# Peptides against a protein of PDB entry 5JXT, part 60

Target 1, 319 residues: chain A of PDB entry 5JXT
Amino acid sequence: SLLPKKEINVYIGMSEMQVKWYQKILEKDIDAVNGAGGKRESKTRLLNIVMQLRKCCNHPYLFEGAEPGPPYTTDEHLIYNAGKMVVLDKLLKRIQKQGSRVLIFSQMSRLLDILEDYCVFRGYKYCRIDGSTAHEDRIAAIDEYNKPGSDKFIFLLTTRAGGLGINLTTADIVILYDSDWNPQADLQAMDRAHRIGQTKQVVVYRFVTDNAIEEKVLERAAQKLRLDQLVIQQGRAQVAAKAAANKDELLSMIQHGAEKVFQTKGAFGTMAEKGSQLDDDDIDAILQAGETRTKELNARYEKLGIDDLQKFTSESAYE

## One batch from the design tools (peptide; aimed at target 1 Y72 E116)

Design b2_p23_8 (made by RFdiffusion4)
Pose (drawn by RFdiffusion4):
Structure b2_p23_8 (pose): chain A 317 residues (1-241, 244-319), chain P 23 residues (1-23)
Amino acid sequence: SLLPKKEINVYIGMSEMQVKWYQKILEKDIDAVNGAGGKRESKTRLLNIVMQLRKCCNHPYLFEGAEPGPPYTTDEHLIYNAGKMVVLDKLLKRIQKQGSRVLIFSQMSRLLDILEDYCVFRGYKYCRIDGSTAHEDRIAAIDEYNKPGSDKFIFLLTTRAGGLGINLTTADIVILYDSDWNPQADLQAMDRAHRIGQTKQVVVYRFVTDNAIEEKVLERAAQKLRLDQLVIQQGRAQVAAAANKDELLSMIQHGAEKVFQTKGAFGTMAEKGSQLDDDDIDAILQAGETRTKELNARYEKLGIDDLQKFTSESAYE
Amino acid sequence: EEEEEEEAKEEKKEKNEEKKEEL
């Protein structure tokens, strides 16, 4: 029995420093922010703003010249200058206290570099797979974290790095520091720990910058995830739109017994006998329209699970 | 000033490498 994973959006604010940088990004190209300029502009200008705001929502030290002036030290400012780091610090502390281990995913390798400095600062044992990591390296990194009684606690990965099918069930908590544009990428990261061999409840925490660009980014991905489900659930419809033996057999046998029983004429003919007054015609049209409504209202309401014929139906016996 | 900033960055990287080895 594999427990369904718990996925939680943790909505996070921004530090005072992030606001300063967030405002500068928006100010440096305020024209494009207010939707100015021609409609002919290429997508490049706006996408550059998206990248900067994404970096800003992650950590201000991703911008050069942002860390407090030289010389540079690695201290508490690494934590309190990014809202996500403040939430993560207490979250990681609580995770270790309850005997849990955690996989931390990110879109940006420069952020895992910042998380490296944090792990060393707090004394956390950790592993890293980067996507810019050789094959033999990440094999050892997987094994080191999956070793029984492992010294490690945190596993730093990029959402894409490892490839398909790698197993990290020796962890039961996943933290998505930032989200991906395609939902399947984040969902694959969660299934690093949420797969066969996982014994504990998998909990996934997704850091989202509330009232900023990442909240809006998230809605779109949630929509695209909903669209994918509808396509996949309806993937049986085109194969259904020939005729089975039973379908052909049912068409022929339908009402055949009543035909054999009949010596004279059938229904509409036996009761009225090829002569029809106005009242008889009106009853035929009223009964037909009623049947037509009930038939259409029954089938136009159905779903794929009702129309889909099982392959075992072809096993006529 | 740019040379001093580069030196400071190098020193920080050296210190971080040492700390990673000790860990």

Design b2_p23_8_s1 (made by RFdiffusion4, then SolubleMPNN; from b2_p23_8, 14 letters changed)
Fold by OpenDDE base, seed 3:
Structure b2_p23_8_s1 (fold): chain B 319 residues (1-319), chain A 23 residues (1-23)
Amino acid sequence: as target 1 above (319 residues)
Amino acid sequence: MEAEIEAARKAYEEELARKKAEL
């Protein structure tokens, strides 16, 4: 029988470089961030800020002129300049030592380019599929990854490209490097490994930048998923329509953690204490804390009714 | 400066391409 998947949110502090870039993004649009403009800011401007903050949470090298150089060498700087890469690097070493194989999903094909450079730098054999990959090349990559005795350790996928009904049950670990606004897209990604033919316990690690916009993206996704479940259970087909965040929701998401980011000199949390020098005990502590916060998040939304889940509970960034 | 930056970028891209061909 297929074992239930284990899902863990992995809460990760920003690197010093991410904090500096996050500050720079907020400062560039400070009037929009503070809501101080007597003209209500455009939804398009707020969506652009959200997109830049999400890029920063993934990797600062997604910005033009962010990569340190010359010389532009792939070195440890590719890892230590992004909190998610520091955790990924330690986690992949553990996963490989356990004889597991891993799917890594992202919303951003440009992040997969960084993950390719990382795989080359660490000597990890990989496959890649994104939105630009031809149909024949997708089949070839899947077959190469799934073949008996495949030396391909990692499969890099965009979440949307991985959603295409493919079977990747030869992997037992799933890393969601970022989250989709639609929780169903992430579920469809997990279901590539968590499917009939899986023989191992599937574990899903969802990376979430702590004290940043990604916490609010995750909360919104969890709220939507619970709403979708209750709508199915109650037979109320009409409720699915509020897919797009309003201006006040977007502003609240941008403001979340912004004050603490402006006050921070250096990195956040374990990234400030150890940076790239994380050990196995630090990873265990991060995973244990993440498992606790994941249970708390789920328990919060499980108690809410449909009417409560339709209201964006902006717990203010000031409480 | 700009020419040295571009030369260093090109040398890196060529090294990365070599490492990708060895995997």
Scores: peptide ipSAE 0.015, ipTM 0.419, DockQ to the pose 0.600
OpenDDE base, seeds 1, 2, 4, 5: peptide ipSAE 0.006, 0.000, 0.000, 0.005; ipTM 0.304, 0.271, 0.224, 0.302; seed 5 fails the geometry check

Design b2_p23_8_s2 (made by RFdiffusion4, then SolubleMPNN; from b2_p23_8, 18 letters changed)
Fold by OpenDDE base, seed 1:
Structure b2_p23_8_s2 (fold): chain B 319 residues (1-319), chain A 23 residues (1-23)
Amino acid sequence: as target 1 above (319 residues)
Amino acid sequence: AAAAEAAAREARAAELAARKAAL
């Protein structure tokens, strides 16, 4: 029998470099961030801010002039300049030590480029598939990863490329490095490992930058998923879940945690306290806190009806 | 092997940097 998957949101503080870049993104468009643009503010401008903030949460090197160089060298700076990389680095060491194999999903092919550099830097054997990968090369990469006794530890995928119905049940760990706006895309990614032929307990780690826009991306995705489930259960298939956030929703998401980010002179949370010096106990504390917050988040949305789930809950952007 | 892997990292870092500058 297939064991139920375990899903844990891993809440990760920004590095000092991420905080500085997050501040810079907000400051560049401060009038739009403060809602001063009024009716003239384009949805496109707000979507662009959201996309820059999500890039910052993933890795500051997704911006021009952020990477140290020339010369451009892959070194420990690739890790310590992004909170998600610090946690990933420690978590992958644990996953490897337990004899597990891991799928890493992202929305951003450019983040997979950074993860390839990281894999080579750490000596991790990997496969890669994204939206540009040819059909034959996809089959070859899947077969190479799935072969008995494969030396490939990591599979790097864009979440959309993972949606293609492929079987990766030779992995038992899934890392969602970021979240899709569509929760079904992330579920389809998880279901590459959590499928017929899986013999292990599948564990899904969803990375979420704490006190940042990604918390609101996650909340919106969880809300939409619960709404979709209730609509199916109640036979209300005609309630087209509003596929795209409105301007006010986007603005509220951009404002979330912004004040605390502006007040911060260094890194956030465990990244401020330990930085790259995270030990196994610090990782266990992050995972335990994440499991608690995951249960709380799920319990919040499980109690809501369809009418409540159709409203964007603008909880205070300043708390 | 280690020198070839280092050269492959530098080449990818340069490609990554070029892909970032093209934005």
Scores: peptide ipSAE 0.022, ipTM 0.633, DockQ to the pose 0.034
OpenDDE base, seeds 2, 3, 4, 5: peptide ipSAE 0.018, 0.020, 0.020, 0.022; ipTM 0.548, 0.570, 0.566, 0.616

Design b2_p23_8_s3 (made by RFdiffusion4, then SolubleMPNN; from b2_p23_8, 12 letters changed)
Fold by OpenDDE base, seed 1:
Structure b2_p23_8_s3 (fold): chain B 319 residues (1-319), chain A 23 residues (1-23)
Amino acid sequence: as target 1 above (319 residues)
Amino acid sequence: MEKEKKEALEKYKKEKEEKKKKL
């Protein structure tokens, strides 16, 4: 029988470089961040800020001129300049040592480019599929990954491209490097490994940048997921979950953690304490804390009714 | 971005893509 998947949100502090870029993004549009634009502020401007903040949470090298150089080199800076990469690097080593294989999903094809550079740098063999991958090349990549005795350890996928009904049950670990606004897209990604033919316990690690916009993306996704579940259970097909955040919701998401980011000198949390020197005990502590916060987050939304879930809650993961 | 930095970055990107094709 297929074992239930274990899902863990992995809350990760920003690197010093991420904090600096996050501050710079907020400062560039400070009037919009402070709500000074009021009704005049376009929803498009707020969506652009959200997109830049999400890029920052993923990797600062997604920005033009962020990569150190010239000379340009692939080196340890690719890892230590992004909190998610520091945690990923340690997790992948553990996963490989366990004889597991891993799917890594992102919303951003340009992040997959960075992850390919990382795989090359660490000597990890991988496959890649994104939205631009031809149908034939997609089949070939899947077949190469799934073949008996495949030496491909990692499959890099965009969440939407990976959601397309493929079977990747030869992997037992799923890393969601970022979250979709639609929790169903992430579920569909997980279901590539968590499907008939899986013989192992599937573990899903959802990376979430702590004290940043990604917590609010996660909360909104969890809220939507619970709402979608209740709508299905109650047969209330007319409850259109508000698919798109309104202006005030976007502003609240942008403001989340912004004050603490502005006050921060250096990195956040475990990234400030250990940086790239995270050991196995630090990883276990991050995973344990993440498992606790995941249970708390789920328990918060499980208690809410449809009417409450239709409202944007200002409740933070820190309350 | 200065022209020299842009050219260096384009060269570096090309070298990375050539490495990826060999995997």
Scores: peptide ipSAE 0.506, ipTM 0.924, DockQ to the pose 0.421
OpenDDE base, seeds 2, 3, 4, 5: peptide ipSAE 0.498, 0.008, 0.502, 0.000; ipTM 0.923, 0.400, 0.920, 0.245

Design b2_p23_8_s4 (made by RFdiffusion4, then SolubleMPNN; from b2_p23_8, 14 letters changed)
Fold by OpenDDE base, seed 1:
Parts: structure tokens; sequence; C-alpha cells
Structure b2_p23_8_s4 (fold): chain B 319 residues (1-319), chain A 23 residues (1-23)
């Protein structure tokens, strides 16, 4: 029988470089962030701010001129300048030691480029599939990863490319490096490993930048997922979850943690305390805290009815 | 490795500080 998947949100502080870039993104559009643009503030402008903040949460080198150089060389700076990379680096070492194999999903093909450089730098053997990968090359990559005795440890995928019904049950660990706005896309990605033919306990680690836009992306995704579940259970197929955030929702998401980001000198949380020097106990503490916060997040939405789940509760933007 | 990483971090912070002073 297929074991239930274990899902853990891994809440990760920003590096100092991420905080500086996050501040710069907010400052560039400060009038929009403060709501001073009023009715003239376009939904497109707010979506662009959200996109830049999500890029910052993934890796600061997604911005032009952020990478140190020339010469542009892959080194430890690729890791310590992004909180998610620091945690990923420690986590992959554990995953490898336990004899597991891992799928890493992102929304951003340019983040997969950074993860390729990282894999080469650490000597991790990998496969890659994204939206641009030809159909034949996708088959070849899947077959190379799934073959008996494959030395490919990591599979790098864009969440959308991984959604294409492929079987990757030869992996037992899934890392969602970022989250889709649609929780069903992430579920479809997880179901590449969590499928008939899986013999191991599938564990899913969802990376979430703490005190940032990604917490609100996660909350919105969890709300939508619960709404979709209740609609299915109640047979109310007509309750189209408002798929697109409105301007006020986007503004509230952008404002989440912004004040604390502006006040912060240096990094956040464990990144401020230890930076790249996270030990095994720090990773265990992050995973345990993440498991607790994951249970709390799920428990919040389990108590809500359909009518409550249709309202974006802006109240959590000021807490 | 840890000393080299901390040295690289400091060098980057100094370069970033220079770039901020040029803005």
Amino acid sequence: as target 1 above (319 residues)
Amino acid sequence: AAEAEEAARKAYEEELAKKKAEL
C-alpha cells in the first residue's frame, strides 16, 4: 500500500543580501507599497512587485548585477547569499546519507540554472526538465533518472513541467523550492513521487521564506486548497474560488513583513544567528518548528467554512 | 572551508558597501 506523504513547511530566514534586495524592491515602489497610488495603482504593477519579491525569496542572483563578479565563479557565496540554499545544502547532505533520491521543484527556470551550478559545485549528479525541454529529451531524462542503479541523485524540475503525468517514484524526497499560486500544481508535482510504485515514505519539504511575501502565498494556497476540498465534499461545484488575487489582497501580501524588513539590519532568524554555519541540530530545530507551524496552518483552515474561506482575511497582515 | 566562506562573505559585503557608496 502507498504510505501517506509527510508534508513539512520549512520556514527559512532571509540572508543579509536577500534583506537588502527585498528592501530595494519595496523602496523602488514605496508609493505602491504604502497604498499611496490609490485607484491608479495597476494590478499589473502590484503583480510585478510580488514577482520581484518572490525572486528575492528564491535567490538574489536572479537579479541583474546581484552576483559578485567578474569573474563570475560558482563558490560558497552561491549558498550563503540565499537562506533557502543554506538549508537545501544541509538537507541534501542528509538526504544523500540516508540513501534517498530527491526531486526539486521550482516555478523559475532561472532558479534551476542556479541549482545546476550548485549541483556541479557540490558534485551532485542530476537530471533537469523545464518548459523548454524537448519531448524526447524529457523522456531520456526520466529514463536516465528512473533506470535501475541510476547514479542521478537530484532531479531538477519546473513545477509545470513536472505536472505532465510523469512517474518519478524512484525518488522518495520532494523539495518544493517555491510554491505555486495554485496548490493543485504543487500537489501534481508531489504526485510524481507519491504514486503507485513508490516503496518508500515520501517526504515533502516546502521551502517558505519567513517574514516575507511567500508566507502569504502559502496561506492563500492553503486557503484555496481547503476551499477546493470542501467544494468537492459538499458537491458545490459552482463555488469558483476567486482564482486571481484582487489589488487589496496583493497589497496586503506585499506589506506583510515589510516594516520588519525595513527595520532589519543583516539577516533574519537562524540566518542572523548562524548564517551558513547551520549544524545538524539547527536543521532539526528548523524542521521541527516547520512541522509545528504546518500543523497550526492546516488546523486554522480545517475549522473554516466555505463562506469564511472565500473571504481573504486581511487581519493576518498586521499580526 | 568555514574561514574561506567567512572571508568571501566579508569581501562581498565590502564590495556591496562600495557599490552602495557609488549610488
Scores: peptide ipSAE 0.007, ipTM 0.288, DockQ to the pose 0.015
OpenDDE base, seeds 2, 3, 4, 5: peptide ipSAE 0.005, 0.000, 0.006, 0.000; ipTM 0.309, 0.310, 0.352, 0.295

## One batch from the design tools (peptide; aimed at target 1 T73)

Design b2_p24_1 (made by RFdiffusion4)
Pose (drawn by RFdiffusion4):
Structure b2_p24_1 (pose): chain A 317 residues (1-241, 244-319), chain P 24 residues (1-24)
Amino acid sequence: SLLPKKEINVYIGMSEMQVKWYQKILEKDIDAVNGAGGKRESKTRLLNIVMQLRKCCNHPYLFEGAEPGPPYTTDEHLIYNAGKMVVLDKLLKRIQKQGSRVLIFSQMSRLLDILEDYCVFRGYKYCRIDGSTAHEDRIAAIDEYNKPGSDKFIFLLTTRAGGLGINLTTADIVILYDSDWNPQADLQAMDRAHRIGQTKQVVVYRFVTDNAIEEKVLERAAQKLRLDQLVIQQGRAQVAAAANKDELLSMIQHGAEKVFQTKGAFGTMAEKGSQLDDDDIDAILQAGETRTKELNARYEKLGIDDLQKFTSESAYE
Amino acid sequence: EEEEDEEFYEAYKEKLEEEMEEEE
């Protein structure tokens, strides 16, 4: 029995420093922000703003010249200058206290570099797979974290790094520091720990910058995830749109017994006998329209799970 | 990256198909 994973959006604000940088990004190209300029502009200008706001929602130290002036130290300012780091500090502290280990995923390798400095600062044992990591290296990194009685606690990964089918069931908590544009990528990261061999409840925390660009980014991915489900669930429809033996058999046998019973004429003919007054025609049209409504209202309301013929139906016996 | 996205989509599709079969 594999427990369904708990996925929680943790909505997070921004530090005073992030607001300063967030405003500068929006100010430096306010024209494109207000939707000015021609409609012919290439997608490049707006996408550059998206990248900067994404970096700003992650950590201000991703911008050069942002960390407090030289010389540079690694201290508490690494935590309190990014809203996500403040929430993560207490969250990681609570995670270790309850005997849980955690996989931390991110889109940006420069952010895992910042998380490296944090892990050393707090004394956390950790592993990293980067996507810019050699094959033999990540094998050892996987094994090190999966070793029985492992010294490690945090596993830092990029959402795409490892590849398909790698196993990290020795962790039961997943933290997505930032989200991906395609939902399958984040979903695959959660299934590093949420797969066969996982014994404990998998909990996934997704850091989202509330009232900023990442909240809007998330709604789109949630929509694209919902669209994918509808396509996959309806993937049986085109193969259904020949005829089985039973389908052909049912067409022939339908009402055949009543035909054999009949010596004279059938229904509409036996009761009225090839002569029809106005009242008889009116009953035929009223009974037909009624049957037509009930038939259409029944089938136009159905779904794929009702129309889909099982392959075992071809096993006529 | 595009190849990974296709792989991730396929793996997700297979997982949903398994879940639909289990429900049946």

Design b2_p24_1_s1 (made by RFdiffusion4, then SolubleMPNN; from b2_p24_1, 13 letters changed)
Fold by OpenDDE base, seed 5:
Structure b2_p24_1_s1 (fold): chain B 319 residues (1-319), chain A 24 residues (1-24)
Amino acid sequence: as target 1 above (319 residues)
Amino acid sequence: MEELDEQYRKAYAEKLREQELAER
């Protein structure tokens, strides 16, 4: 029988560079962030802010002129300048030592470019598929990864490209480097490893930047997932979950953690304390804290009915 | 986007049914 997948949200502090860029993004649009634009603030402007904040949470080098150089050399700075990379780097070492193989998913093909540079820098053998990958090249990459005795450790995928019905059961670890607004996209991604033919316990690590926009993206995705589950269970298929965040929800999401980001000098949490010097005990602590917070998050939404979930704005999550 | 969301919901509904069948 296929073992149930384990899903753990991994809450990760921002690096100092991420905090600085996050502050700059908020400051650039401070009137919108403070709601001073009122009814005049465009939904498009708020969506753009959300997109920039999500880029910051993934990696600061997604911004033009953020990468140190010239010369543009891949070095340890690629890792320590992004909290997710610091955790990824330690986690991949553990995963490899355990004889596991890993799928890494992102929404951002440009983040996969950074992850390719990282794989080369660390000497990890990898495959890649994104939205631009030709059909023949996708088949070749899948076959290369899945072949018996494949030396490919990592498969890099965009979440959407990974959703295309491919079988990757030769991997047992899934890292969601970021989250889709649609939790079903992430489920379909992890199901590439968690499918018939899997012989190992699939573990899914969902990276979430702590005290930032990504917590609200996760909460909204969890709410939507629970609503979709209840709609299916109750046969109420016509309850179209309001798919699009309203303007006030987007504003609340942007404001989440903003005060703490402005007050913070340097990095957040474990990134402030240890930075790139995270040890195995620090990783275990992060994973344990993540498991606890994951259980709490799930337990919160499990108690809610359809009518509650439809009314539930991200703000009522803190009451 | 909505059409993709509906395909994802259908696929998830099928999977939930498969999981419920596997837990029985």
Scores: peptide ipSAE 0.006, ipTM 0.360, DockQ to the pose 0.295
OpenDDE base, seeds 1, 2, 3, 4: peptide ipSAE 0.014, 0.000, 0.000, 0.000; ipTM 0.406, 0.334, 0.317, 0.346; seed 1 fails the geometry check

Design b2_p24_1_s2 (made by RFdiffusion4, then SolubleMPNN; from b2_p24_1, 13 letters changed)
Fold by OpenDDE base, seed 2:
Structure b2_p24_1_s2 (fold): chain B 319 residues (1-319), chain A 24 residues (1-24)
Amino acid sequence: as target 1 above (319 residues)
Amino acid sequence: MEKLDEEYRQAYAQKLLEELERQR
């Protein structure tokens, strides 16, 4: 029988470079908050801020002129300048040592480009599929990854490309490098490894930048997932899945962690204490803390009814 | 980009938060 998935949110501090870029994004777009345009224009501006903050949480090199150079060379700076890369780099070493194979999902094809550079730099053999990959090349990549005795350790996918019904049960580890606004897209991605034919325990690591917008993206996704589950269970078809975040929800998400980001000199959390020098005990501590916070997050939403979940606006960053 | 003085960053952060709150 297929074992249930183990899902762990991995809460990761920003690097010093991420904090600096996060500050710059908030600084640049302050006038976009002032509402000099109509309600629709204001919402579009806030959505752009949210997208830039999510890029920053993924990797600062997603911004033009952020990469150190010239010369533009891949080096350890690709890892230590992003908290998620520092954790990924240590986690992949463990995953490889245990004889596991890993799917890495992102919403951003440009992040997959950075992950390709990382794979080459570390000597990890990989496959890639994104939204631009031709149908024949997708089949070839899947077959190359799934073949008996495949030396391909990593499969890099955009979350949307992973939704296309592909079977990747030859992997047992799933890393969600970022989260979709729709939790069903992430579930569909996880279901590439968690299908009939899987023989191992599937473990899902969801990377979440702590004290940043991604925590609110995660909370919103968890709320939506619980609401969708309750609607299915209660047969209440009329609970219109509240559409795209309203202006106030977007503002609340942008505010979350903003004060702490402005007050912070250097990196956050474990990134401030150890930077790229995370050892095995540090990774175990991060995973254990993540497992605890994941249980707490789920328990918070499990207690809420449909009416509560519909009214629940994410508590202000000050509660 | 010039290192904004810490006092300027804190004052700017406060102003940003106040503006974000006013827009709720």
Scores: peptide ipSAE 0.027, ipTM 0.563, DockQ to the pose 0.019
OpenDDE base, seeds 1, 3, 4, 5: peptide ipSAE 0.010, 0.023, 0.026, 0.026; ipTM 0.359, 0.524, 0.543, 0.534

Design b2_p24_1_s3 (made by RFdiffusion4, then SolubleMPNN; from b2_p24_1, 12 letters changed)
Fold by OpenDDE base, seed 1:
Structure b2_p24_1_s3 (fold): chain B 319 residues (1-319), chain A 24 residues (1-24)
Amino acid sequence: as target 1 above (319 residues)
Amino acid sequence: MEEFDEQARKAYAEKIQKELEEER
């Protein structure tokens, strides 16, 4: 029988570089962030801020002129300048030692480019599929990854491209490097490994930048997932369509952790304490803390009914 | 900071909005 998947949110502090870029993003649109624009900020402007903040949470090199250079060389800076990369680098070593194989999902194809550079730099053999990958090349990549005795350790996928019904049960670890707004997209990605033919327990690591917009993205996704589950259970298909994030929700998401980010000198959390010098015990502590916070997050929404979830704004999650 | 052309910014916001709506 297929073993249940274990899902763990991995809460990761920003690197010093991420904090600096996160501050710059907020400062550039400070009037919008403070709600001080007497004209209600355009939803478009807020969505753009949200995007830039999500890019920052993924990797600062997603911004033009952020990468150190010239010369533009792949080096340890690719890792230590992003908290998620520091954790990923340690986690992948552990995963490899365990004889596991890993799917890494992101919403951002440009992040997959960074992950390719990382894979080359670390000598990890990988496959890649994104939205631009031709159908034939997708088949070839899947077959190359799934072949008996494949040397391909990592499969890099955009979450949406991974959603295409493919079987990747030759992997037992899933890393969601970022989260989709739609929790169903992430579930569909996990189901590439967590499917008939899987022989191992699938473990899903969801990377979440701590004290940043990604916590609110995760909360919104968890709320939605619970709402979708309850709607399915109650047969109320019409109720599931919670409106797209309103301006006030987007603003609240942007403001989340902003004050602490402005006050922070250097990195956050474990990135401030250890940076790139994370050991196996530090990773275990991060995973254990993540498992606890994951249970707490789920428990918040499990107690809520449809009406409560409909009224539940991300603001009330912390009251 | 990537200065998205205002059109690219709008198209991206529309994409995110559509993503948030396809979540309906």
Scores: peptide ipSAE 0.000, ipTM 0.287, DockQ to the pose 0.045
OpenDDE base, seeds 2, 3, 4, 5: peptide ipSAE 0.000, 0.000, 0.000, 0.000; ipTM 0.277, 0.319, 0.307, 0.335

Design b2_p24_1_s4 (made by RFdiffusion4, then SolubleMPNN; from b2_p24_1, 16 letters changed)
Fold by OpenDDE base, seed 2:
Structure b2_p24_1_s4 (fold): chain B 319 residues (1-319), chain A 24 residues (1-24)
Amino acid sequence: as target 1 above (319 residues)
Amino acid sequence: MEEQERLFRQQYAQKLQEEELAKR
């Protein structure tokens, strides 16, 4: 029988470089961040800020002129300049040692480019599929990954490309490097490994930048997922339509952790304490803390009814 | 696309119920 998947949110602090870039993004649009634009701030402007903050949470090298160079060389700086890469680098070593194989999903094809450079730098054999990959090349990559005795350890996918019915049950670990606004897209990605034909316990690691916009993206996704579940259970089809964040929700999401980011000099959390020197005990502590916070997050939404979830703004979760 | 998403949501909800029942 297919074992239930284990899902763990992995809360990761920003590197010093991420904090500096996060500050710069907020400072550039400080009037919008402070709500000073009132009714005149466009939803488009707020969506752009959200997009830049999400890029920062993924990797600072997603910004032009952020990468050290010339010469542009792949080195340890690719890892230590992004909190998610530091955790990924340690986690992949464990995953490989245990004889597991891993799917890594992102919303951003440009992050997959960084992950390719990382794979080459670490000597990890990988496959890649994104939105631009031709149909024939997708089949070839899937077949190469799934073949008996495949030496491909990692499959890099955009979450969107993962939606296309692909069977990747030869992997047992799923890393969501970032989260979709639609929790169903992430579930569809997980279901590439968590299908009939899987023989191992599937574990899903969802990376979440702590004290940043990604925490609010996650909360909103969890709220929507619970609402969708309750709608299915109660047969109330009409509730699903409020999918798009309103202006005030976007502003609240941008403001989340912003004050602490402005006050912070250096890195956050475990990245401030250990930086790239995370050991095995530090990773275990991060995973254990993540498992606890994941249970707490789910328990908050499990107690809420449909009417509460519809009225629930991210602010009321902390009151 | 919406119908496939609805079907996926139903299958996922059913799977979650089966997983919750299997934990008891």
Scores: peptide ipSAE 0.000, ipTM 0.234, DockQ to the pose 0.158
OpenDDE base, seeds 1, 3, 4, 5: peptide ipSAE 0.000, 0.005, 0.000, 0.000; ipTM 0.275, 0.353, 0.235, 0.280; seeds 1, 3 fail the geometry check

